Peptides against a protein of PDB entry 6B4E. Designs and how they scored, part 88

Target 1, 295 residues: chain A of PDB entry 6B4E
Amino acid sequence: TNFDKISKMFWHYKDKIAQIKQDIVLPIKKADVNVRNLLSRHKRKINPKFGQLTNSNQQLFKIQNELTQLINDTKGDSLAYHWILNFIAKAVVHQAETEVRVKPESALPLGKLTLYLLVQFPELQELFMARLVKKCPFVIGFTCEIDTEKGRQNMGWKRNNENKWEDNTSYDERMGGILSLFAIITRLQLPQEFITTTSHPFPIALSWHILARICNTPLNLITNTHFVILGSWWDAAAVQFLQAYGNQASKLLILIGEELTSRMAEKKYVGAARLRILLEAWQNNNMESFPEMSP

## One batch from the design tools (peptide; made by RFdiffusion4, then SolubleMPNN)

Design b2_p17_4_s3 (from b2_p17_4, 10 letters changed)
Fold by OpenDDE base, seed 2:
Structure b2_p17_4_s3 (fold): chain B 295 residues (1-295), chain A 17 residues (1-17)
Amino acid sequence: as target 1 above (295 residues)
Amino acid sequence: SFIDEIVENAETIVPSV
């Protein structure tokens, strides 16, 4: 694992967030009133769509079509188009922080929708990845110390109005929700209309990077959150990961499930205990995945 | 792509001490 490269990637996306603010978000406030009104209307129509997802592919396709139309309506103005995509990127991550956090299986329809949009609108890819890395650096296997204010901020910790950090449980759950979504995206097949003409923008190899980079992270930087997000990843993608990489996948799952948990046993992390249970279930041929969506 | 697409060999991955 090249940690310098990971750090470079992390800061690239941090800079991208600043760039988005400067080049997209702030300029639109100075745009003509017609553009601002259009975007306000579209924002109001788009935002509820993510909460309208169910376990139905039929409902998914309906929402895909509706969002596609709404986004296409903005293509006549490049700034408006990029603004609406940035809004979508933020909304998807927010949905992961709120809904997937409490209902992990909701990551599947959300992930399918997101993957469709990422392929249909390639400009969404960098906007979405920047938002993911800002909110949950674990998606690229980045870890730093959290004993400083800057370290906590870099790892996506939030403060309230009283400048108090969020509690550990809230942070763990948010990170788990976001990582579940990303894990799902990495293991999904492209929609049938794209599978022969387009490469996957966030392929299963990115899941490999997450696991490998966490395994190689200095133990003094490993926290309960690392085990929580590994458990979230496991539920979301372990079956498909094994299908993709076979014996090599098995080795990596053993490293996170057995070796990493054993090395941190003295900490008695709740997340590590859960990951151990997932490992044992797999060893007993009881590895589970989220149920497939209905037609 | 700025995203690293190279998959590291699992046999070379060792948990940090």
Scores: peptide ipSAE 0.030, ipTM 0.677, DockQ to the pose 0.450
Fold by OpenDDE base, seed 1:
Order: sequence, then structure tokens, then C-alpha cells
Structure b2_p17_4_s3 (fold): chain B 295 residues (1-295), chain A 17 residues (1-17)
Amino acid sequence: as target 1 above (295 residues)
Amino acid sequence: SFIDEIVENAETIVPSV
């Protein structure tokens, strides 16, 4: 693992967030009133759609079509188009932070919707990845120390209005929710209409990178959160990961489930205990996956 | 794309001895 490269990737997306603010968000505030009104109406229509997802493919397809129309309505103005995509990127990540954290299986319909939008609107890819890395650096296997304020900020810790850090449980749950969504996206097949024409924008190889990079992370930087997000990833993608990489996947699952947990045993991390349970379930041929969506 | 570069980079698991 080349940690310098990972750091460069991390800072690339941090810079991208700053660029988005400067080039997309701020200019729209000065845009024509008609454009601002259009975007306000579209925002209000788009925002509830992510919460309207269910385990139904029919409902998913309905929402996909509705969002596609709403986004297409903005294509006549490049700035408006990029603004609405950036809004969607934020909204999807927010849904992961709020809903997926408490109901991990909800990542499946959200991930399917997101993957569809990422393929249908390629400009969403960089906007979405930038938002993911900002909120949850674990999606690229980035880790830094959290003993400093800057370190905590880099790792996506939030402060409340009183400048207090969020509690560890809240942070762990948010990171788990975001990573669950990303893991789902990486293990989903492209929609049938795109399989022959487009490559997967966030393929299963990105899951490999997450796991490998965490395994190679210096042990002094490993926290309970690392185990929590590995557990979240496991529930979301382990079955499909094994299908994709076979024996090589097995080796990596053993490394995170057995070796990494054993090395950190003295810390008695709750997340590590859960990951050990997941490993044991797999060893007993009882690995579970999220249920498939209904027709 | 930057994402494509990430995908193409092979990650090696190095056991910390």
C-alpha cells in the first residue's frame, strides 16, 4: 500500500470540495432569479425522493425516472446542472448518514438509485466521490491520527453548534452508514441497459482497496471505527466480494476478521468483537447478505 | 479519470511483521 498516493487522493478530493464551493455553489447565489427559483423548486422535489425508497424495484424505477426528468430539466444551464448534481451528491450521503446508519439494508435501494444516477449523469461521479471522501475518508482507505483537531476534521468528525465533537457512537454509526452505501455501490451490477455500453464507475476493486489499505494501516492509527466500518462493509458486500475474487477474497477477509482483530485484542473494541462474530459466522458457512429487493 | 487510476492500482497486502 502506497500511503503517499492515498494521501494525495484524499487531498485531491478535499480540494475538489473547495472548488465546488467556489465554482458551483457560490456562483448560483448570484445567478438570475429565474435560475434560482428553478433550482429551489427542483431541490424541493428531489430531496424527499431518497427517503421514499423501499425494498421495491418498482418504486426504485419510478424514483429513477422522476429524478432523471428533474435533472434533465437543468441541462440547458451548465451551472444549474452541476449545482443540482452536487445537491444530489450531498443528499445521497446525508441519507446514508441518517437512514442507512440505523437500517443498513436500506443501503441497497439507495445504492441502486445512486449507481443508476452515476452512470446516467457521469458528471455526478467526481462530485459524489469528493463528498464521500470528505465525509468518510475510509471509502479510499485513508486514515490519519485523531489526536488533533485537524486530524479529527480530516477524518470527518463533526462539531455541534457548541463546538463539541460528536460522541464516538454517533461518529461510528455515520461512518458505518456511509461506508455501507459505498460498499453496496461497488458490489452492484450495472443496470441492464448500461452493461454493454459503460464501465462500472465504482467497481468491486474499490472494496479491495478499502480492505487492503486498512489492513496495512499502522496499528497505532487503528480505532474502533475501523472495525465498525469493516463490519458495515462485510454486511453490505462480503458475499459478492467472495464471488468476485474467490480465494484471494477469502485471504483478505481472514486478515481483517482474524489477524487485525487479534492484533488489536488488548483494546477490546466493540467493533472488533462484532467483526470476529461475522468471521465466525462465515467459517460456519452462515454468511448473510442483505435481502434482494422485491419486483 | 482519477477514479480509474485508483482502480488500476493494485493493492498489496503486507503483513506487518
Scores: peptide ipSAE 0.031, ipTM 0.668, DockQ to the pose 0.531; fails the geometry check
Fold by OpenDDE base, seed 5:
Structure b2_p17_4_s3 (fold): chain B 295 residues (1-295), chain A 17 residues (1-17)
Amino acid sequence: as target 1 above (295 residues)
Amino acid sequence: SFIDEIVENAETIVPSV
């Protein structure tokens, strides 16, 4: 693992967030009144769609079509188009932070919707990745110390209106929710209409990166959160990861489930204990995945 | 894209702990 490269990626996306604010978000506030009104109406229509997802593919396809139409209405104006995509990127991540954190299986319909949009609208890819890295650096295997204010900010910790840090449980759950979504996206197949024409924008290899980079992270930087997000990843993608990489996947699952947890045993992390349970379930031929969606 | 670079340079070797 080249940690200098990972740091470079992290800061690239931090810069991208700043650029998005300067070049997209701020300029639109001074745009033509008709454009602003259009985007305001579209924002109000788009925002509730992510919460309307269920375990139904029929409902998913309905929402996909509705969002596609709403996004296409903005393509005549490049600034408006990029603004609406950036809004969608933020909304998807927010849904992961709020709903997926408490109902992990909801990552499946959300992930399917997101993957469809990423392929249908390629300009969404960089906007979405920038938002993911800002909110949950674990998606690229980035870790830094959290003993400083800047370190906590870099790792996606939030402060409330009283300038107090969020509690550890809230942070762990948010990170788990975001990573569950990302893990699902990496293990999903492209929709049938895109398989022959498009490469997967966030392939299963990105899950490999997450696991490998965490395994190689200095032990003094490993926290309970690392084990929480590994457990979230496991629930979301372990079955499909094994299908993709076979014996090499097995070795990596043993590294995180057995070796990494053993090396950190003295810390008695609750997340590590859960990961051990997941490992044991697998060893007993009882590895589970999220149920498939209904027609 | 930067994402393409990530995929192109994917780590293919199982790490040691």
Scores: peptide ipSAE 0.029, ipTM 0.659, DockQ to the pose 0.651
Fold by OpenDDE base, seed 4:
Structure b2_p17_4_s3 (fold): chain B 295 residues (1-295), chain A 17 residues (1-17)
Amino acid sequence: as target 1 above (295 residues)
Amino acid sequence: SFIDEIVENAETIVPSV
């Protein structure tokens, strides 16, 4: 693992967030009134769609079609198009922080929707990754110290209006929710209409990177959150990860489930205890996955 | 090959002590 490369990637996406603000968000405020009105209407139509997802593929396809039309309506203006995609990127991550946080299995319909949009609208990919890395650096296996204010900010910790840090449980759950979504995206197959024409934008190899990079992270930087997000990843993607990489996947699951947890045993992290339970379930041929969506 | 890279990466993964 090249940590310098990971750090460069992390800061690249931090810079991208700043660029998005300067090149997309701020300029639209000065755009033609008709464009601003269009985007306002579209925003209002788009935002509820993510909450309308269920375990139904039929409902998913309906929402996919509706969003596709709404996004296509903006393509006549490049700035408007990028603005609406950035809005969608933010909305998807927000849904992960809220709904997926409390109901991890909801990552599946959200992930399917997101993957469809990422393929249908390639310009969404960098906007989405930038938002993910800002909110949850774990998606690229980035870790830094959290003993400083800047370190906590870099790792996606939030402060409330009273300038108090969020509690550890809230942070862990938010990170778990975001990571669950990303894990799902990486393990999903492309929609049938794209399989022969398009490569997967965020393939299962990115899950490999997450696990490997965390395993190689200096132990003094490993926290309970690392184990929480590994557990979230496990629930979301472990079955498909094993299917993809076979014996090599098994080795990596043992590394996180047995070796990493053992090395950190003195910390008595609750997340590590849960990961041990997941490992044991797998060893007993009882690895679970999220249920498939209904037709 | 991509597979070779995966194998190589897997074999070199060790938690830092």
Scores: peptide ipSAE 0.031, ipTM 0.667, DockQ to the pose 0.260

Design b2_p17_4_s4 (from b2_p17_4, 9 letters changed)
Fold by OpenDDE base, seed 2:
Structure b2_p17_4_s4 (fold): chain B 295 residues (1-295), chain A 17 residues (1-17)
Amino acid sequence: as target 1 above (295 residues)
Amino acid sequence: SFIEYIVENAESIIPSV
């Protein structure tokens, strides 16, 4: 694993967040009143759509169409278009850290919706990745120390109004929720209308990178969170990962499930214990995946 | 280590889907 490359990627997206603020978010505040009013109305219509997702493909398609229309209404103004896409990127990640966190299976409809939007509106891709990396750097396999304020900030830790760090459980759950969404996206097939004309923007290979990079992370930087997000990834994508890479996938699953957990056994991480259970279930031919959505 | 070697090679050699 080339950690310098990963660090460069991490900082690229950190810079992208700053750029988005400077070039998209701040300028729109000075835009024409009609544009600001349009975006305000669209924001109010778009935000509830993510909460309207169910296990129904029919409902998914309805929401896809509604969002497509709302986004298309902004294309006449490039700044407005990029602003609404950035809003969507933020909203999707927020949905992952709040809803998927408590209901992991909700990652599937959210992931399908997100993948559709990423393909339909390619400009969303960089905006979305920047937001993901900012909130959950595990999506690119980045890890740093959390013994410093800056380190915690880089790893996506939040502080409350009293400048107190969030509790470990809250952080772990948020990271797990976001990682679940990303894992789902990487293992989904493109919709039939795109499969012959478009490459997958975030393919299953990105899941490979996550696992490999975590396995190569210095042990002194490995925390309970690493095992939590690996467990979240496992539930979301392990079945499809095995289908994609076969024996090579199996080797990597054994590395995270057996070897990494064993090396950290003295820490008695709860996340590691859960990952061991997932490994054992697989060894007993009981690997589970999220249920497919209804028509 | 052997584990590090396997993991490093796994990242660099991604099988085709």
Scores: peptide ipSAE 0.035, ipTM 0.711, DockQ to the pose 0.101
Fold by OpenDDE base, seed 5:
Structure b2_p17_4_s4 (fold): chain B 295 residues (1-295), chain A 17 residues (1-17)
Amino acid sequence: as target 1 above (295 residues)
Amino acid sequence: SFIEYIVENAESIIPSV
């Protein structure tokens, strides 16, 4: 693992967030009144759609079509188009932080919707990844110390209006929710209409990177959160990961489930204990996956 | 050990899908 490369990638996306604010978010406030009104109406229509997802593919397709039309309405103005995509990127990540954290299986319909949009609107990819890395650096296997304010900020910790840090449980749950979404996206097949014409923007190899990079992370930087997000990843993608990489996947699952948990046993992390249970379930031929969506 | 080798080289041994 080249941690210098990972750090460069992390800071690239941090810079991208600043650039998005400067070049997309702020300029739209001075745009033509008709453009601002259009975007305001579209924002109001788009925002509730993510909460309308269910385990139904029919409902998913309905929402996909509605969002596609709303986004296409903005293509005549490049700034408006990028603004609406950035809004969607933020909304998807927010849905992971709020809904997926409490109902992990909801990552499946959200992930399917997101993957469709990422392929249909390629400009969404960098906007989405920048938001993911800012909120949950674990998606690229980045870790730093959290003993400083800057370190906590870099790792996606939030402060409230009173400048108080969120509690550990809240942070762990948010990171788990975001990672669940990303894990689902990496293990999904492209929609049938794209499979022959487009490469997967965030393929299963990115799950490999997450696991490998965490395994190579200095042990003094490993926290309970690392095990929580590994457990979230496991629930979301372990079955499909094994299908994709076979024996090589098995080796990496053993590394995180057995070796990494053993190395950190003295810490008695709750997340590590859960990961051990997941490993044991797999060893007993009881590995579970999220249920497939209905027609 | 074999496990140590995998840890060190895990990203470089990604199999083709």
Scores: peptide ipSAE 0.030, ipTM 0.693, DockQ to the pose 0.095
Fold by OpenDDE base, seed 4:
Structure b2_p17_4_s4 (fold): chain B 295 residues (1-295), chain A 17 residues (1-17)
Amino acid sequence: as target 1 above (295 residues)
Amino acid sequence: SFIEYIVENAESIIPSV
């Protein structure tokens, strides 16, 4: 694992966030009133749609079509188009932080929707990844120390209005929710209409990167959160990961489930205990995946 | 060990799908 490369990637996306603010978010405030009104209306229509997802593919397709139309309505103005995509990127990640954190299986419809949008609107890809890395750097296998304020900020820790850090449970759950969404996206097949014409923007190989990079992370930087997000990843993608990489996947699952947990046993991390349970379930031929969506 | 080798080289051994 080249940690310098990972760090460069991390900071690239941090810079991208700053660039988005400078080139998209701030300029739209100075746009003409018609553009601002259009975006305000579209924002109000788009925002609730992520919460309207269910375990129904029919509902998913409805939402996909509605969002596609709403986004297409903005294409006549490049700034408006990029603004609405950035809004969507933020909204999707927010949905992962709120809904997926408490109901991990909700990542499946959200992930399907997101993957569709990422393919349909390629400009969403960098906007979405930048938001993911900012909020949950685990998605690229980045880790730094959290014994400093800057380190905590880099790892996506939030402060409240009183400048108090969020509690560990809240942080762990948010990271788990975001990682669940990303894991789902990596293991989904492209929609049938794109499978022969487009490459997957965030393929299953990115799941491999997450696991491998965490395994290679210096042990002094490994926290309970690492095990929590690995457990979230496991629930979301382990079955499909095994299908994709076979014996090599098996080796990596053993590394995270057995070896990494054993190396950190003295810490008695709750997340590690859960990951061990997932490993044991797999060893007993009881590996589970999220239920498939209804027609 | 084999496990240690995999940990150190895991990223470089990513199979093509």
Scores: peptide ipSAE 0.028, ipTM 0.673, DockQ to the pose 0.094
Fold by OpenDDE base, seed 3:
Structure b2_p17_4_s4 (fold): chain B 295 residues (1-295), chain A 17 residues (1-17)
Amino acid sequence: as target 1 above (295 residues)
Amino acid sequence: SFIEYIVENAESIIPSV
């Protein structure tokens, strides 16, 4: 693992967030009133749709079509188009922080919707990844120290209005929710209509990177959060990961489930205990996936 | 050990799929 490369990638996306603010968000505030009104209306129509997802593919397709229409309505103005995509990127990550956090299986319909949009609107890819890395650096296997304010900020910790850090449980659950969504995206197949014409924007290899980079992370930087997000990843993608990489996947699952948890046993992390339960379930041929969606 | 080798080289030994 080249940690310098990972750090460069992390800071690339931090810079991208600053660029998005400067080049997309702030300019729209000064745009023509008609453009601002259009985007305000679209924002109000788009925002509820992510919460309208269910375990139904029929409902998913309906929402996909509605969002596609709304996004296409903005293509006549490049700034408006990029603004609405950035809004969608933020909204999707927000759903992961709130809904997926409490109902992990909801990552499946959300991930299917997101993957469709990422393929249909390629400009969403960099906007979405930048937002993911800002909120949850674990998606690229980045870890830094959290004993400083800057370190905590870099790792996506939030402060409230009183400048108090969020509690550990809240942080862990948010990171788990975001990572669940990303894991789902990496293990989903492209819709049939895109398989021959488009490469997967965030393929299963990115799940390999996450696991490998965490395994190579200095042990003094490993926290309960690392085990929580590994457990979230496991529930979301372990079955499909094994299907993709076979014996090599198995080795990596044993590394995170047995070796990494054993090395950190003195810390008695709750997330590590959960990951061991998942490992044991797999060893007993009881590895589970999220339930499939209905027609 | 084999485990040490896998940890050290994990990112470079991604199987083709």
Scores: peptide ipSAE 0.031, ipTM 0.690, DockQ to the pose 0.094

Design b2_p17_5_s2 (from b2_p17_5, 8 letters changed)
Fold by OpenDDE base, seed 5:
Structure b2_p17_5_s2 (fold): chain B 295 residues (1-295), chain A 17 residues (1-17)
Amino acid sequence: as target 1 above (295 residues)
Amino acid sequence: SFDETLKELEEEYKKLF
């Protein structure tokens, strides 16, 4: 694992967030009143759509079509188009932090919707990845120390209105929710209409990188959160990961489930204990995945 | 290609621990 490369990627996306604010978010405040009104109305229509997802593919397709139309209405103005995509990127990640956090299986319909939008609107890809890395650096396997204020900020820790850090459980659950969404996206097949025309924007190889990079992370930087997000990833993608890479996938799952947990046993992390349970279930030929969506 | 990706992943695996 080249950690210098990972660090460069991390800071690239941090810079991208600043650039988005400067070049997209702030300029809209000075845009034509008709454009601002359009975007305000569209924002109000778009925002509730993510919460309207269910385990139904029919409902998913309805929402996909509605969002596609709303986004297409902005294409005549490049700034408006990029603004609405950035809003969607933020809204999707927010949904992962709130709903997926408490109901991991909700990542499946959300992931399907997101993947569709990422392919349909390629400019969303960079905006979405920047938001993911800002909120959950684990998606690219980045880890730094959290003993400093800057370190905690870099790792996506939030402060409340009183400048108090969020509690460890809240942070772990949020990271797990975001990572679940990303894991689902990496293991989903492209929609049928895109299979022959485009490559997957965030393929299963990115899941490999997450696992491998965490395995190579210095042990003094490994926390309970690392094991929590590995468990979240496991529930979301382990079955499909094994299907994709076979024996090599098995080796890597053993590395995270057995070897990494054993090396950190003295810490008695709750997340590590859960990961061992998942490993044992797999060893007993009882690996589970999220249920498929209904028609 | 899938084969090229797998080769890269194999090389990365060999560098673990």
Scores: peptide ipSAE 0.033, ipTM 0.726, DockQ to the pose 0.191
Fold by OpenDDE base, seed 2:
Structure b2_p17_5_s2 (fold): chain B 295 residues (1-295), chain A 17 residues (1-17)
Amino acid sequence: as target 1 above (295 residues)
Amino acid sequence: SFDETLKELEEEYKKLF
């Protein structure tokens, strides 16, 4: 693991967030009133659709088509188009923070929708990754210290209106929700209409990077959150990861489930205990995936 | 060891992708 490369990637996306604000968000405030009104209407139509997802493929396809039309309506103005994609990127991550954290299986329809949009609208890819890394650096295997204010901010910790840090449980759940979504995206196959025309924008190899980079993280930086997000990843992608990489996948799962948990046993992390249970279930031939969506 | 296994996996990964 090259930590310098990971750090450069992290800061690249932090800079991208600043760029998005400067080049997309702020300029639209000075745009023509008709453009602002269009975007306001589209925002109101788009925002509820992510919460309307169910375990139904029929409902998924309906929402895909509706969002595609709404996004296409903005393509006549490049600034408007990029603004609506940035809004979608934020909305998807927000849905992961709120819904997926409490219902992990909801990551599957959300991930399918997101993957479709990422392929259909390639400009969404950098906007989405920037938002993911800002809120959950674990998606690229980045970790820093959280004993400083800046360190906590870099790792996506929030402060409330009273300038108090969020509680550990809230942070763990948010990180787990976001990582579940990303894990699902990495293990999904491209929609049939795209398989022969494009490569997967966030392939299963990115899951490999997450696991390997966490395993190489200095032990003094490993927290309960690391084990929570590994557990979230496991539920979302472990079966498909094993299918993709076979024996090499098995070795890496043993490293996170057995070796990493053992090295941190003195901390008595609840997330580590759960990950150990997941490992034991797999060893007993009881590894489970999220249920497939209905027609 | 843990470190040796991880190094091996990283080397093999480079061959796959």
Scores: peptide ipSAE 0.044, ipTM 0.740, DockQ to the pose 0.955; fails the geometry check
Fold by OpenDDE base, seed 3:
Structure b2_p17_5_s2 (fold): chain B 295 residues (1-295), chain A 17 residues (1-17)
Amino acid sequence: as target 1 above (295 residues)
Amino acid sequence: SFDETLKELEEEYKKLF
């Protein structure tokens, strides 16, 4: 693992967030009133769509079509188009932080919707990845120390209005929710209409990078959160990961489930205990995946 | 060992992609 490369990637996306604010978010506040009104209306229509997802493909396709139309309505103005995509990127990540956090299986319809939008609107890809890295650096396998304020901020920790850090459980669950979504995206196949014309924007190889980079992370930087997000990843993508990489996948699953947990046993991390249970379930031929969506 | 296994996986991964 090249940690310098990962750090450069992390800071690239941090810079991208600053650039988005400067070049997209702030300029829209001074844009023509008609543009601002359009975006306000579209925002109100778009925002509830993510919460309207169910385990139904029919409902998914309906929402995909509705969002596609709403986004296309903004293409006549490049700034408006990028603003609405940035809004969508933020909304999707927010849905992962809230809904997927408490109902991990909801990552499947959300991931399908997101993947569709990422392919249909390629400009969403950088906006979405920047938001993901800001909120959950684990998606690129980045880890730093959290003993400093800056370290915690870099790792996506939030403070409340009283400048108090969020509790560990809240942080762990949020990171798990975001990573579940990303893991789902990496293991989904492209929709049939795109499979021959477009490459997958976030392929299963990115799941490999997450696992490998975490395994290479210095042990003094490994926390309960690392095991929580590995467990979230496991529920979301382990079955498909095994299908993709076979024996190499198995070796890596054993590495995280057995070896990494054993190395950190003295810490008695709850996330590590859960990951070990998942490993044992797999070894007993009881590996589970999220249920497929209904027609 | 853990480190040896990880190194092996990384080298094999480089060959796959």
Scores: peptide ipSAE 0.038, ipTM 0.724, DockQ to the pose 0.913
Fold by OpenDDE base, seed 1:
Structure b2_p17_5_s2 (fold): chain B 295 residues (1-295), chain A 17 residues (1-17)
Amino acid sequence: as target 1 above (295 residues)
Amino acid sequence: SFDETLKELEEEYKKLF
């Protein structure tokens, strides 16, 4: 694992977030009143759509079409277009932090919607990835120390209005939710209409990188969160990961489930215990995936 | 190609701890 490359990628997206603020978010506040009104209307229409997702493909299709129309309405103004995409990127990640956090299987419809939008609107890809990395650096396998305030911030820890850090459970659950969404995106097939025209923007290989990079992370940086997000990833993508990479996937799953957990056994991490249970279930031919969506 | 990617991943695996 090239940690320098990962670090460079991390900081690239951190810089991208700053750029988005300067070039998209702030300028729109000074934009023409008609543009601001348009975006306000669109924001109000778009925001509830993510919560309207169900396990129905028909409902998904409806929402995809509605969002597509709303986004297309902004294409006449580049700034407005990028602003609405950035809003969507933020909204999707927020949905992962809230809904997917409590209902991991909801990552499937959300992931399908997101993947569709990422392909339909390529400019969303960088905006979305930047938001993901900011909120959950684990999506690129980045880890740093959290003994400092800066380290915690880099790893996506939040403070409340009183400057109090979120509790460990809240952080773990949020990271798990975000990682679940990303994992599901990596293992989804492109919609049929796009297979011949575009490549997958976040393919299953990115799941490989997450696992491999975590395996190669210095043990002194491994926390309960690492095991929590690995468990979240497992639920979201392990079946499809095994289908994609076969024996190599198996080896890597054993590395995270057996070897990494064993190396950290003295810490008695709850996340590690859960990951062990998932490993054991797999060893007993009882690996499960999220239920597929209805027609 | 998928095969090329898999080979790269195999090489990456060899570099794991």
Scores: peptide ipSAE 0.033, ipTM 0.729, DockQ to the pose 0.192

